# Peptides against a protein of PDB entry 8YVU: the designs that were tried, part 106

Target 1, 39 residues: chain A of PDB entry 8YVU
Amino acid sequence: PQLCYILDAILFLYGIVLTLLYCRLKIQVRKAAITSYEK
Target 2, 160 residues: chain B of PDB entry 8YVU
Amino acid sequence: TWLTVLKKEQEFLGVTQILTAMICLCFGTVVCSVLDISHIEGDIFSSFKAGYPFWGAIFFSISGMLSIISERRNATYLVRGSLGANTASSIAGGTGITILIINLKKSLAYIHIHSCQKFFETKCFMASFSTEIVVMMLFLTILGLGSAVSLTICGAGEEL

## One batch from the design tools (peptide; made by RFdiffusion4, then SolubleMPNN)

Design b2_p18_3_s1 (from b2_p18_3, 15 letters changed)
Fold by OpenDDE base, seed 1:
Structure b2_p18_3_s1 (fold): chain B 39 residues (1-39), chain C 160 residues (1-160), chain D 39 residues (1-39), chain A 18 residues (1-18)
Amino acid sequence: as target 1 above (39 residues)
Amino acid sequence: as target 2 above (160 residues)
Amino acid sequence: as target 1 above (39 residues)
Amino acid sequence: PLILLLGTLLLFLLLLLS
């Protein structure tokens, strides 16, 4: 039972980090697409 | 169209299928290394006894590899081969899901019958561990089936 | 206590989906970079 | 324990992809 809460915390942290990385990557892709359109 | 989108994602789907297959193989090997399934009473590990992690992973790996090769070479004969392999992988995935659902029902029934309130009891621990592994394998199989079906639809669309 | 296991499953699924989306996005960035290099 | 293993595997994959 206590291990479940620890795992939840780790998975939650992982989800937050992944969400941030995904947002950053999405912004990069959008910027690249805009730059490609301007050329 | 949906077909054009699937064509663009074909390589990604193939990689996903290979990855899913590798994870399934890893889980299978770990379970076989840690547990002597032959000495476990009941059908708690029926999916493993059937060898699903092994043959399912092989089918998914072959279909994924063929899909990637087909996309890279863009040859008609490879498209047909990929379609066949993906169809076979889809059938294998469906069979795997069925086996896993049966295994899950048996494991849940075992837990219910023995009133497994104490986690540290050996039989209850094995049943709970089996349930966890089967659930994970079920999710992986669903992902693999989804990728294989998507690749099959993509390949069928190219032949039309 | 049972909610912890459900939360673990949801977080795990979310992690898998995000990982797949991240991989997809990374491939798109790589393809965009290659296309930009060829121009 | 299985969820921990899967979580660690996902973390490892993310580290490899980063």
Scores: peptide ipSAE 0.513, ipTM 0.794, DockQ to the pose 0.089; fails the geometry check
Fold by OpenDDE base, seed 2:
Structure b2_p18_3_s1 (fold): chain B 39 residues (1-39), chain C 160 residues (1-160), chain D 39 residues (1-39), chain A 18 residues (1-18)
Amino acid sequence: as target 1 above (39 residues)
Amino acid sequence: as target 2 above (160 residues)
Amino acid sequence: as target 1 above (39 residues)
Amino acid sequence: PLILLLGTLLLFLLLLLS
């Protein structure tokens, strides 16, 4: 049971980090698409 | 159509299948290297004793690789080969799910019989650890099966 | 204790979905970059 | 411990793909 809560904390942290990376990557895709459209 | 969507995602599905296979193989090798399954009482690791992480990983890896190669080369013989491999991988996945469910039942029964209220007791800890591993393997197997089935449907659609 | 295991399952599923989406997005960024370079 | 291992593996894969 105690290990379960530790695991939850790690998975939660992982989820937050992945969400931030996903947002950054999504912004990069949008910037690349805009640059391609301006050419 | 759903077939068009699956065709566009064929490479992604193949990569997912290979990844799932590699994860299953890694878990299998880690468990076999760290734990002496032969000395564990009961059938807590029955899925590992059956060698599912190994042969299942091989089937999924081959299926995923063939799917990617078939998509890249766009050769008729490779499409047929990929379809066959994905079908075989789907069967392997179904068998794996069955084995894992049986293992889960045995692990849960073991926990119930020994009244595992003390988590840190060696036997109860091993049973709980086994249950967690089997649940994860089951989830990965379901994902792999879903990928293999999707690739099979995509390949069948290309032959029609 | 039972709730902890349920939470672990949800967080695990979320982590897998995010990983897949991240991989997809990364492929899109690479494709967009290649298309921009060919112009 | 298994979920931890899977999480660490996913993190490692993300780092390799980054």
Scores: peptide ipSAE 0.520, ipTM 0.799, DockQ to the pose 0.107; fails the geometry check
Fold by OpenDDE base, seed 5:
Structure b2_p18_3_s1 (fold): chain B 39 residues (1-39), chain C 160 residues (1-160), chain D 39 residues (1-39), chain A 18 residues (1-18)
Amino acid sequence: as target 1 above (39 residues)
Amino acid sequence: as target 2 above (160 residues)
Amino acid sequence: as target 1 above (39 residues)
Amino acid sequence: PLILLLGTLLLFLLLLLS
């Protein structure tokens, strides 16, 4: 049970980090698409 | 339209399939190395005993690799090969899901029969561990099957 | 304790989905970069 | 323990893909 909570914390942290990275990457893709459309 | 989308995502699906295969292989190897499944009472590890993580991983790996190669080289023979491999992988995935579901049922039944209130008992711990692994493998297998089916549809569409 | 396991499952699923989406997005970015380089 | 292992694998994959 204690390990479960530790794992939850790790997975939660991982999820947050991944979400941030995904958002950053998504913004980059959108910016690239907009730039391509303007050409 | 859907076929076009699948074609664009073919490489991604192939990579996903390979990754799923590798994870399954790793889990299978670890479980087989750490646990003597033959000495475990019951069919708690029936999926592992059947060797699904291994042959399933092989099928998914081959299918994924062929799909990636087919997409990159765009050779007709590779497309056909990929289609065949993906079809085989889809069948294997379906079979794997069935095996895993059966394993889950057996594991859960084992837990209920032994009234596993004491987690520290070896048998109950093994049953719980098996359940967790099988659930994970089931999810991975579903993902692999999804990728294989998608690749199969994509390949079939290219031949038509 | 039971809630912990449920949370682990949800976080795990979320992690898998995010990983797949991230990979997909990364591939798209790479393809866009290659296309931009060829122009 | 399996979820931890899977989480670590996901982290490793993310690191490889990064």
Scores: peptide ipSAE 0.522, ipTM 0.800, DockQ to the pose 0.108; fails the geometry check
Fold by OpenDDE base, seed 4:
Structure b2_p18_3_s1 (fold): chain B 39 residues (1-39), chain C 160 residues (1-160), chain D 39 residues (1-39), chain A 18 residues (1-18)
Amino acid sequence: as target 1 above (39 residues)
Amino acid sequence: as target 2 above (160 residues)
Amino acid sequence: as target 1 above (39 residues)
Amino acid sequence: PLILLLGTLLLFLLLLLS
């Protein structure tokens, strides 16, 4: 049971980091698309 | 420079603040809906009793929105507004972290004192649930504070 | 403890989905960068 | 229960970002 909680914490942290990275990439894609449209 | 990097990431930081705010609000509403916090021992859910999920979320949301608007319009007057909002959000985040740490300590102490062996016991379940929520809120608050501080530094750099 | 394992499974699945989405987005960013360089 | 809530929140965020 203790290992389960540790695993949950790791998976949770991973999920948060991935979500942030995904948001960052999405913003980058949007910026690139806008720049491409203006050119 | 580091300031240039932060300026380029302002929109991302603003979105992060809004997201953090929304998550905090969701957690607050869920906890309030599922648990009768008023009848629970005050030490376990002190952060919720203080209303942190609500006011903290508001501050972070406002800060994030102002940051995004400031970046998009690129106007000097908006920079000042964003700086003020981010500063307020940073203060709120710091206060929230303090409250959450205190709550976490109390929750952990509660679990230790009651020797919670049976997870499905009402008191032990509540204490465990509280601990998990507080930890999550703490991480979210740290992320929000980091974004708010970053935006504050960026805004301050633009004013100088 | 049983709920913990269920949660682990959900978080694991979420992590996989996020990883796939992140990879797709990363590919899109790279394609956008290449297109921008060619213009 | 906390992880479930976090997972649901992350899923909700992913849905919003998609």
Scores: peptide ipSAE 0.545, ipTM 0.819, DockQ to the pose 0.110; fails the geometry check

Design b2_p18_3_s2 (from b2_p18_3, 14 letters changed)
Fold by OpenDDE base, seed 4:
Structure b2_p18_3_s2 (fold): chain B 39 residues (1-39), chain C 160 residues (1-160), chain D 39 residues (1-39), chain A 18 residues (1-18)
Amino acid sequence: as target 1 above (39 residues)
Amino acid sequence: as target 2 above (160 residues)
Amino acid sequence: as target 1 above (39 residues)
Amino acid sequence: PLILLLGVFDLLLLLLNS
């Protein structure tokens, strides 16, 4: 169970990092869409 | 087309395969260093006894490297080599998944039979650790197989 | 321990879904960039 | 781990393109 909890912590941290990266990418997509709309 | 997208992501998939292979090797090494697998009941660490972390990692590494090289050089002869390596890696990945699933079932059965209430008991700890490692290896193998299959489809599309 | 494994499965599935969404988003960014370049 | 790998790879590609 201790190893399982460690794995959960790692996966949770990984999920947070990915969520942040996804948010950054989403912001980039929105900026690109706005730029394309202005042209 | 979907094939065009896969072609553009070949290098990424190759790096993914190499990284997956390295992680598999690391897990295999850690397990072998911490646990004497040879003296453990064969059902719990069957995937490790079969040497899957080693040969699987080798296949995925070779496939990934060949994919990256093929993409960078953009040579027709490398495409065939990459396709062959990716096909072999896909087969290896499928075999690995099968072995890992069997190992997982055996490990879960072991935990159930022994009614592991005390985590610090040697057998229960080993079974729990085995289950966790096997699950991680299974996930990595699925990812590696996905990348290898994607590269295989991309390579096959280039040959047609 | 069972709850831990369930959590691992959920986190893993979440990771896969996020990866797919990230890939789709990346494709959208590329398409938007191509469209902006053609204009 | 796949998503993390994809993220790291994306960062590497970004670094290579910069």
Scores: peptide ipSAE 0.517, ipTM 0.807, DockQ to the pose 0.055; fails the geometry check
Fold by OpenDDE base, seed 5:
Structure b2_p18_3_s2 (fold): chain B 39 residues (1-39), chain C 160 residues (1-160), chain D 39 residues (1-39), chain A 18 residues (1-18)
Amino acid sequence: as target 1 above (39 residues)
Amino acid sequence: as target 2 above (160 residues)
Amino acid sequence: as target 1 above (39 residues)
Amino acid sequence: PLILLLGVFDLLLLLLNS
């Protein structure tokens, strides 16, 4: 049970970090797409 | 356009906030329906006794709805309203996190004091169940707070 | 304990899905960057 | 469940933006 809670916390943090990274990457893709369209 | 992207993000964050609110409300309702919190000894369900799942869910729902409406209508008054609601929801979320952390500490302390090695005892089972629900609600509240803060930043950026 | 395991399963699945999406998005960014450099 | 929903919505947004 303790291990389960620790795992939940780790997975939750991982999910948050991945979400933030995904958002940043999405912004980069959008910027790259805009730059490509302007050329 | 950048504004269109921000609007889409705002809608997404609003929906996320509403969903978080609904989940919190559902958990609160289930716990209140299954468990008679008033007869449970201790402050294991302090967050539920304080009614956080209910008022927190309401604040998050209102904030999310206002954000979606603000995005759709693109009116200045709605933007201000959404910003205000998101700010209020952020404060509520922070308060909720604090309450949930306190509840979690109390629940863990209860488990430790009663040496709940045997989960077959009703009290230990309830304490464990409470701890699990509080942890889930804490995670949901953190997500809701994150969405509300993000919406607040987006709304503030639109007003400037 | 059962709820913890369910949460772990959901978070694990989410982590996998996000990781896959992140990888796909990263590939898209790289492709966009290469295309931009060739112009 | 919220994280899962966020992931699904993010996927939908990605699909719409593609």
Scores: peptide ipSAE 0.525, ipTM 0.811, DockQ to the pose 0.036; fails the geometry check
Fold by OpenDDE base, seed 1:
Order: sequence, then C-alpha cells, then structure tokens
Structure b2_p18_3_s2 (fold): chain B 39 residues (1-39), chain C 160 residues (1-160), chain D 39 residues (1-39), chain A 18 residues (1-18)
Amino acid sequence: as target 1 above (39 residues)
Amino acid sequence: as target 2 above (160 residues)
Amino acid sequence: as target 1 above (39 residues)
Amino acid sequence: PLILLLGVFDLLLLLLNS
C-alpha cells in the first residue's frame, strides 16, 4: 500500500518529464514543417 | 542494421544498466535496514538471502561502466572487456531472474496458505511486502538483463 | 487508499500513450530531417 | 532508448499494481 504511493510519485514525475519532452518534440516538428514549407 | 542501432544506443544502455544496478542496490540496502531477514521464517526473502541485490548490482554496474568507457575510448581492449563484463552481467541477470521467480512463488504460496485477509498481521504484511519488492526487483533485473544482452550483442558485432 | 491504485493505473496508461506519441513524433522529426537533408 | 525505458517502467507499474 505505501509502495503504491511511491510508485505514484515516480510515475507522476515520469509523466511530467515525458510531457515536457513531448511538447519540446512537438515544437521541433512544427518548426521543421514550417521550414520545409518555406523551401 | 540492428547492430548499428545498438551501437548508437550503447552509452544509453550502459547508463540504464548502471541505474538499474543502483536501484537494485538501494532496494537491497533498504530491505536489509528495515527488516532482519535472518529472523523471518520461510524463504520469503530468498533473493535477498542469496545476496542478489548486491552481486547483481555490482555486475550490472561494472558492465555498464565498462560499456560506457568502451564507447568513449573506442579501444579494442576495452571493447573486449566490456563484452566480457556484459556477458557476465547477462548470466547474473538470468540467475537473478530465476531466484526472484522462485522467491515470488514462495511468497505467493505463503500468502495463499495463510489466507492473508488482514493486511496488518505481521506475517501477511511481510509476505505482501516481500512480494511487492520481489516483483520490483524482477522488473529491474529484466531491464538490466535486457541492457546487458543488448550491449553484449553490440560488442560482439564490433568484434566481428 | 484504493485511489492510489487507480492513480497508478491512470498514470501507467498515460505513460504508455505518451511513449507511443513520443515515438511517433520522433519518427516524424527524423523523417523531416532526412527530407531536409535531401533538399 | 528512453521510450524503451518508459515502456519497461510502465510494465513494471502494471505488474506492481496487479
């Protein structure tokens, strides 16, 4: 039961990090698409 | 193609292996600090009694470190050393998985025999805690084995 | 107490979905980079 | 590789939650 809370904390942190990375990657993809359109 | 992909990820796999080893070591130390395994009846903590968190962590750490060093230095002798260490770590991981599976079976059997409906009973609590820790260690061991095997394949491919 | 297990399941599912999306996005970035290099 | 770690971690969480 207490391990569940520890796991929740780890998963939550992991989710936040992944969300940030995903956002960064999404921005990069959009920038790449815009650059490709301008060429 | 697969070998080239593994080569590119060699450093990452090494870091993952070290991290897995550290987590295993941490779990081992925590369990040893919180519980006196010697006074626990049964083989609920058989993996810990076998010292798996310790030697497994050492093997994984050494293999990971050697893999990282081998990748950075790009020396032939380091590649061979890394290959040997990764092979040893793979064997250790396989042994660890076996021990953990046995421990898990014993723990589950213990829970079933005692009909552990009351979680706060000391024996049931210990069995459930052991099961949770063993499952976590099993996953970490699988991850470590996967990384070690991947590094071994990568190293073998470089020697060919 | 049971909320912890539910949260773990949700976070786990979220992690899997994010991982898949991240992989998809990473592939798109790589394809965009290759296309940009060929131009 | 990070995604693989995430997948394994997710699997670990699934097993821990079971």
Scores: peptide ipSAE 0.526, ipTM 0.808, DockQ to the pose 0.082; fails the geometry check
Fold by OpenDDE base, seed 2:
Structure b2_p18_3_s2 (fold): chain B 39 residues (1-39), chain C 160 residues (1-160), chain D 39 residues (1-39), chain A 18 residues (1-18)
Amino acid sequence: as target 1 above (39 residues)
Amino acid sequence: as target 2 above (160 residues)
Amino acid sequence: as target 1 above (39 residues)
Amino acid sequence: PLILLLGVFDLLLLLLNS
């Protein structure tokens, strides 16, 4: 049971990190699309 | 086709296999370093006593590495080697699952026999810890086996 | 304790979904970059 | 650990494709 909570904390942290990386990547896609449209 | 999809994901599957192996190895190392399994009553850590985290991790790592190398170099001998390694990893994964299931059953039986209502009791804590680790390792082993089987199918498709 | 295991399952599923989405997004960034370079 | 594995896997794929 205690290990389950530790696992939850790790998974939660990983989820946050992945979400941030996803957001950054999404912004990059948008910037690349805008640059392509301006050409 | 499914074979085409698997071929495109071969590197991904290989990396997944290596990562799964590394996690299993890490868990095995941590458990062996923190816990003296030899002094634990019962077969709560039977999977660790059998050395599954170690040899399983080796098989999965080798299989994953060979799969990645085979895909990158596109050499016929590497394709065969990758197929062989993935097959071996699949067998290792199946064996590992069996060992982990047996360990899980023993751990659950131990918890049942001792009526572990008090989680802070040393024996019950160890049994619960073992159960949780075994479940995690079982899940990782299933993922690794899935990756190895997928890579095996992909390699077999390339030889045809 | 039972809730902890359920939470682990949910967080695990979320991690898988995020990983898949991140991979797809990365492919999109690469495609957008290639398209921008060809112009 | 599975999510961590997926994250590390993603990082490895990123490194391999860079």
Scores: peptide ipSAE 0.528, ipTM 0.813, DockQ to the pose 0.079; fails the geometry check

Design b2_p18_3_s4 (from b2_p18_3, 15 letters changed)
Fold by OpenDDE base, seed 3:
Structure b2_p18_3_s4 (fold): chain B 39 residues (1-39), chain C 160 residues (1-160), chain D 39 residues (1-39), chain A 18 residues (1-18)
Amino acid sequence: as target 1 above (39 residues)
Amino acid sequence: as target 2 above (160 residues)
Amino acid sequence: as target 1 above (39 residues)
Amino acid sequence: PLILLLGTLQLRLLLLSS
């Protein structure tokens, strides 16, 4: 039962980190797309 | 830029803040209706006794509403009002987090001191339930604070 | 306690979906970078 | 993606509340 709450915390943190990484990657894709249109 | 992203999500953040406020208010009302907090021994429900779910929900609700109105009307006076409300809500959220952390520590200490091996004992059940509710309220408060801070940064960026 | 396990399952599924989306986006960024170097 | 994260967080909170 205590392991469930610990797992929730780990999965929550992992979700936040992945979301931040996804946002950064999405911004990079957008910047790359803009740079390709300027060429 | 980060400001552009925050501006695009401003309405969503405001709605999220209002929703968080409503959830906090609902939790406060349900806990007050189901549990006689006044007769509970100890400081297990200190955050509820302090009225945090109520005043915190009011602050977050006002901040969220002002943020949504400010975004929709795009008036300078509303932007300043929203910035002020979001700043106040951020302070309230920080205070709420502090109260909830203190309550959580007291609840955990109570569980450890009384060696709650039997979950069906009234005191241990109440302490466990309090801990669960406080954790949930803490997460909601963190989300509300995050939205309020994001809206504050967005509003400050519009004034610059 | 049962709700905790259900939440863990949902968060786990969300983590897998986000990981897959991140991988796809990473591949797209790499492809865009390669295309920009070929120009 | 931020909206999806916030939505999943809200859903998680709602599930915790239930």
Scores: peptide ipSAE 0.465, ipTM 0.765, DockQ to the pose 0.174
Fold by OpenDDE base, seed 2:
Structure b2_p18_3_s4 (fold): chain B 39 residues (1-39), chain C 160 residues (1-160), chain D 39 residues (1-39), chain A 18 residues (1-18)
Amino acid sequence: as target 1 above (39 residues)
Amino acid sequence: as target 2 above (160 residues)
Amino acid sequence: as target 1 above (39 residues)
Amino acid sequence: PLILLLGTLQLRLLLLSS
């Protein structure tokens, strides 16, 4: 049971980190699209 | 574009604070309704006895509401008020984390003292259940604190 | 204890889905960067 | 993406409360 809760915490943290990275990447894609439109 | 993204993030963070507050309130209400904490031996529910789910939920709810109102009305006085509320909510979150850690330590100590190898023993079951709820509340409080701090940084950035 | 394992399975599945979406987004960023370099 | 994070958090909290 303790291992299960630890795994839940790790997976939760991983989900948060991935969400943040996805947001950053999405912003980069938008910036690249704007720069490509201005050229 | 950055301002629009920040506004969406502020609204999201405010909603997260309100949601966290509501969840804490719901857990507090459910625990108080199902379990008679006054008749439980030991300090397993010390965080509940201290009323943390109630006052913590109020602080986070007020902070979240002020953040949303500040974002929607875009008034200078509301921005300052939201910053103050977010700071207060951050302090409340830190205090809540401390209380929850103390409760968790007491619950774990109780489980250790009573040698809770038999999960079906009523005292051990209650201690385990309390530990699970306290851990959940701890995670929620950490998330609420993170949102409040983020909103505080965003608000401070708008004032500069 | 059974609920904990179910939660782990759901979180694991969510993590896989997010990873796939991140990979797709990363490929899009790389394609945009290559297109910008060729112009 | 933030909405998805909130949704997963809510779902996790709901599952923990059940």
Scores: peptide ipSAE 0.464, ipTM 0.773, DockQ to the pose 0.176
Fold by OpenDDE base, seed 5:
Structure b2_p18_3_s4 (fold): chain B 39 residues (1-39), chain C 160 residues (1-160), chain D 39 residues (1-39), chain A 18 residues (1-18)
Amino acid sequence: as target 1 above (39 residues)
Amino acid sequence: as target 2 above (160 residues)
Amino acid sequence: as target 1 above (39 residues)
Amino acid sequence: PLILLLGTLQLRLLLLSS
């Protein structure tokens, strides 16, 4: 049971990091799309 | 550059597949060593009785090894062999998932029928332990299937 | 302990979904970069 | 990202195995 909670913590952290990276990437794509539209 | 990235991904997927296979084998051997499945009442260990941890691990190991070898040697025959092995491993993984799901359902049903409120009862403990192992094996099998499918797609892309 | 395993499963699924979405997004960014280079 | 996912999966599997 303790190992499960440790695993949950690691996976949670990983999920947060991935979410942040995804959001950043999505913002970059949107910015790129906007810049291409202004050209 | 794309080919090199794909190759690195293929190698990584192969290693992951091998690792998954090894873990599956380890769990299978541990369960078989610790528990006399033949004397356990019910089909709680149906996946183990079917030998899935063994044959599934073998298929995944072979697929992973072939993928790594194919990437390293870049020979046409190895690519085809890897593709075939990955396809076979994907089928095996799908079958394994099915078996594990059935086993999980049986284990859960067993727990429900026996009203396993008393965790200290040997039967309930074994059922819970089996359920945990089956769940772990299910996750491993899903991972193996994912790697095999990915390798299959990569291999198919290289042949086109 | 049971809740921990359920959480692990949810986090695992979330990780897979995020990875797939990230891959798709990365592919889109690459395609956008290629199309911008050809103009 | 795939490598990271697989790495986390490996770690998870190792943690589950231990």
Scores: peptide ipSAE 0.471, ipTM 0.780, DockQ to the pose 0.178
Fold by OpenDDE base, seed 1:
Structure b2_p18_3_s4 (fold): chain B 39 residues (1-39), chain C 160 residues (1-160), chain D 39 residues (1-39), chain A 18 residues (1-18)
Amino acid sequence: as target 1 above (39 residues)
Amino acid sequence: as target 2 above (160 residues)
Amino acid sequence: as target 1 above (39 residues)
Amino acid sequence: PLILLLGTLQLRLLLLSS
């Protein structure tokens, strides 16, 4: 049971990190799109 | 740019705060209905005895509602009010986290002292259940605090 | 314990889906960057 | 992505409560 909760915590942390990375990537796409539109 | 993204997500963050608050209230009411916390020996349910699920949920709900209203009306006075509410909610969340951590430590200490290897003992079961509920409440409080802080940063950015 | 393993499975599936979406977004960013460079 | 994260968190909380 303890191992299962540890795994849940790791997966949760992984989900948070992936979400942050996805947000950063989405912002980069938006910045790239704006820069492309100004040219 | 970060401020513009946060502004677009402000309503979502407010809804998230309200939802988190409602979940906290639901858990609080369920725990209070199932367990006579007043008759339980020890400080295993100290966060519940302090009424944190209730007042914390109220603060988060008010903060979320004010944030949504502020975003919809775009009035300067509402922005200030929302910022104040979000700041208060953030402080409440921080206090709640502190209380929950203390409760968690006490629950873990209780489990350790009683050597709860046999889960079928009523005291060990209650301590384990309390620990699980406290952990859930801690996660919800962290989420609420995160949303409140995000809304506070958005509001502060609008005032500057 | 069984519920913990079910949660792990759901979180694992979510992690896979997010990873796939992240990869797709990364490919889109790369394509946008290449298109901007050719211009 | 935030909505998805929050959804997963809610599902996790619901599963833990269950």
Scores: peptide ipSAE 0.466, ipTM 0.767, DockQ to the pose 0.228; fails the geometry check

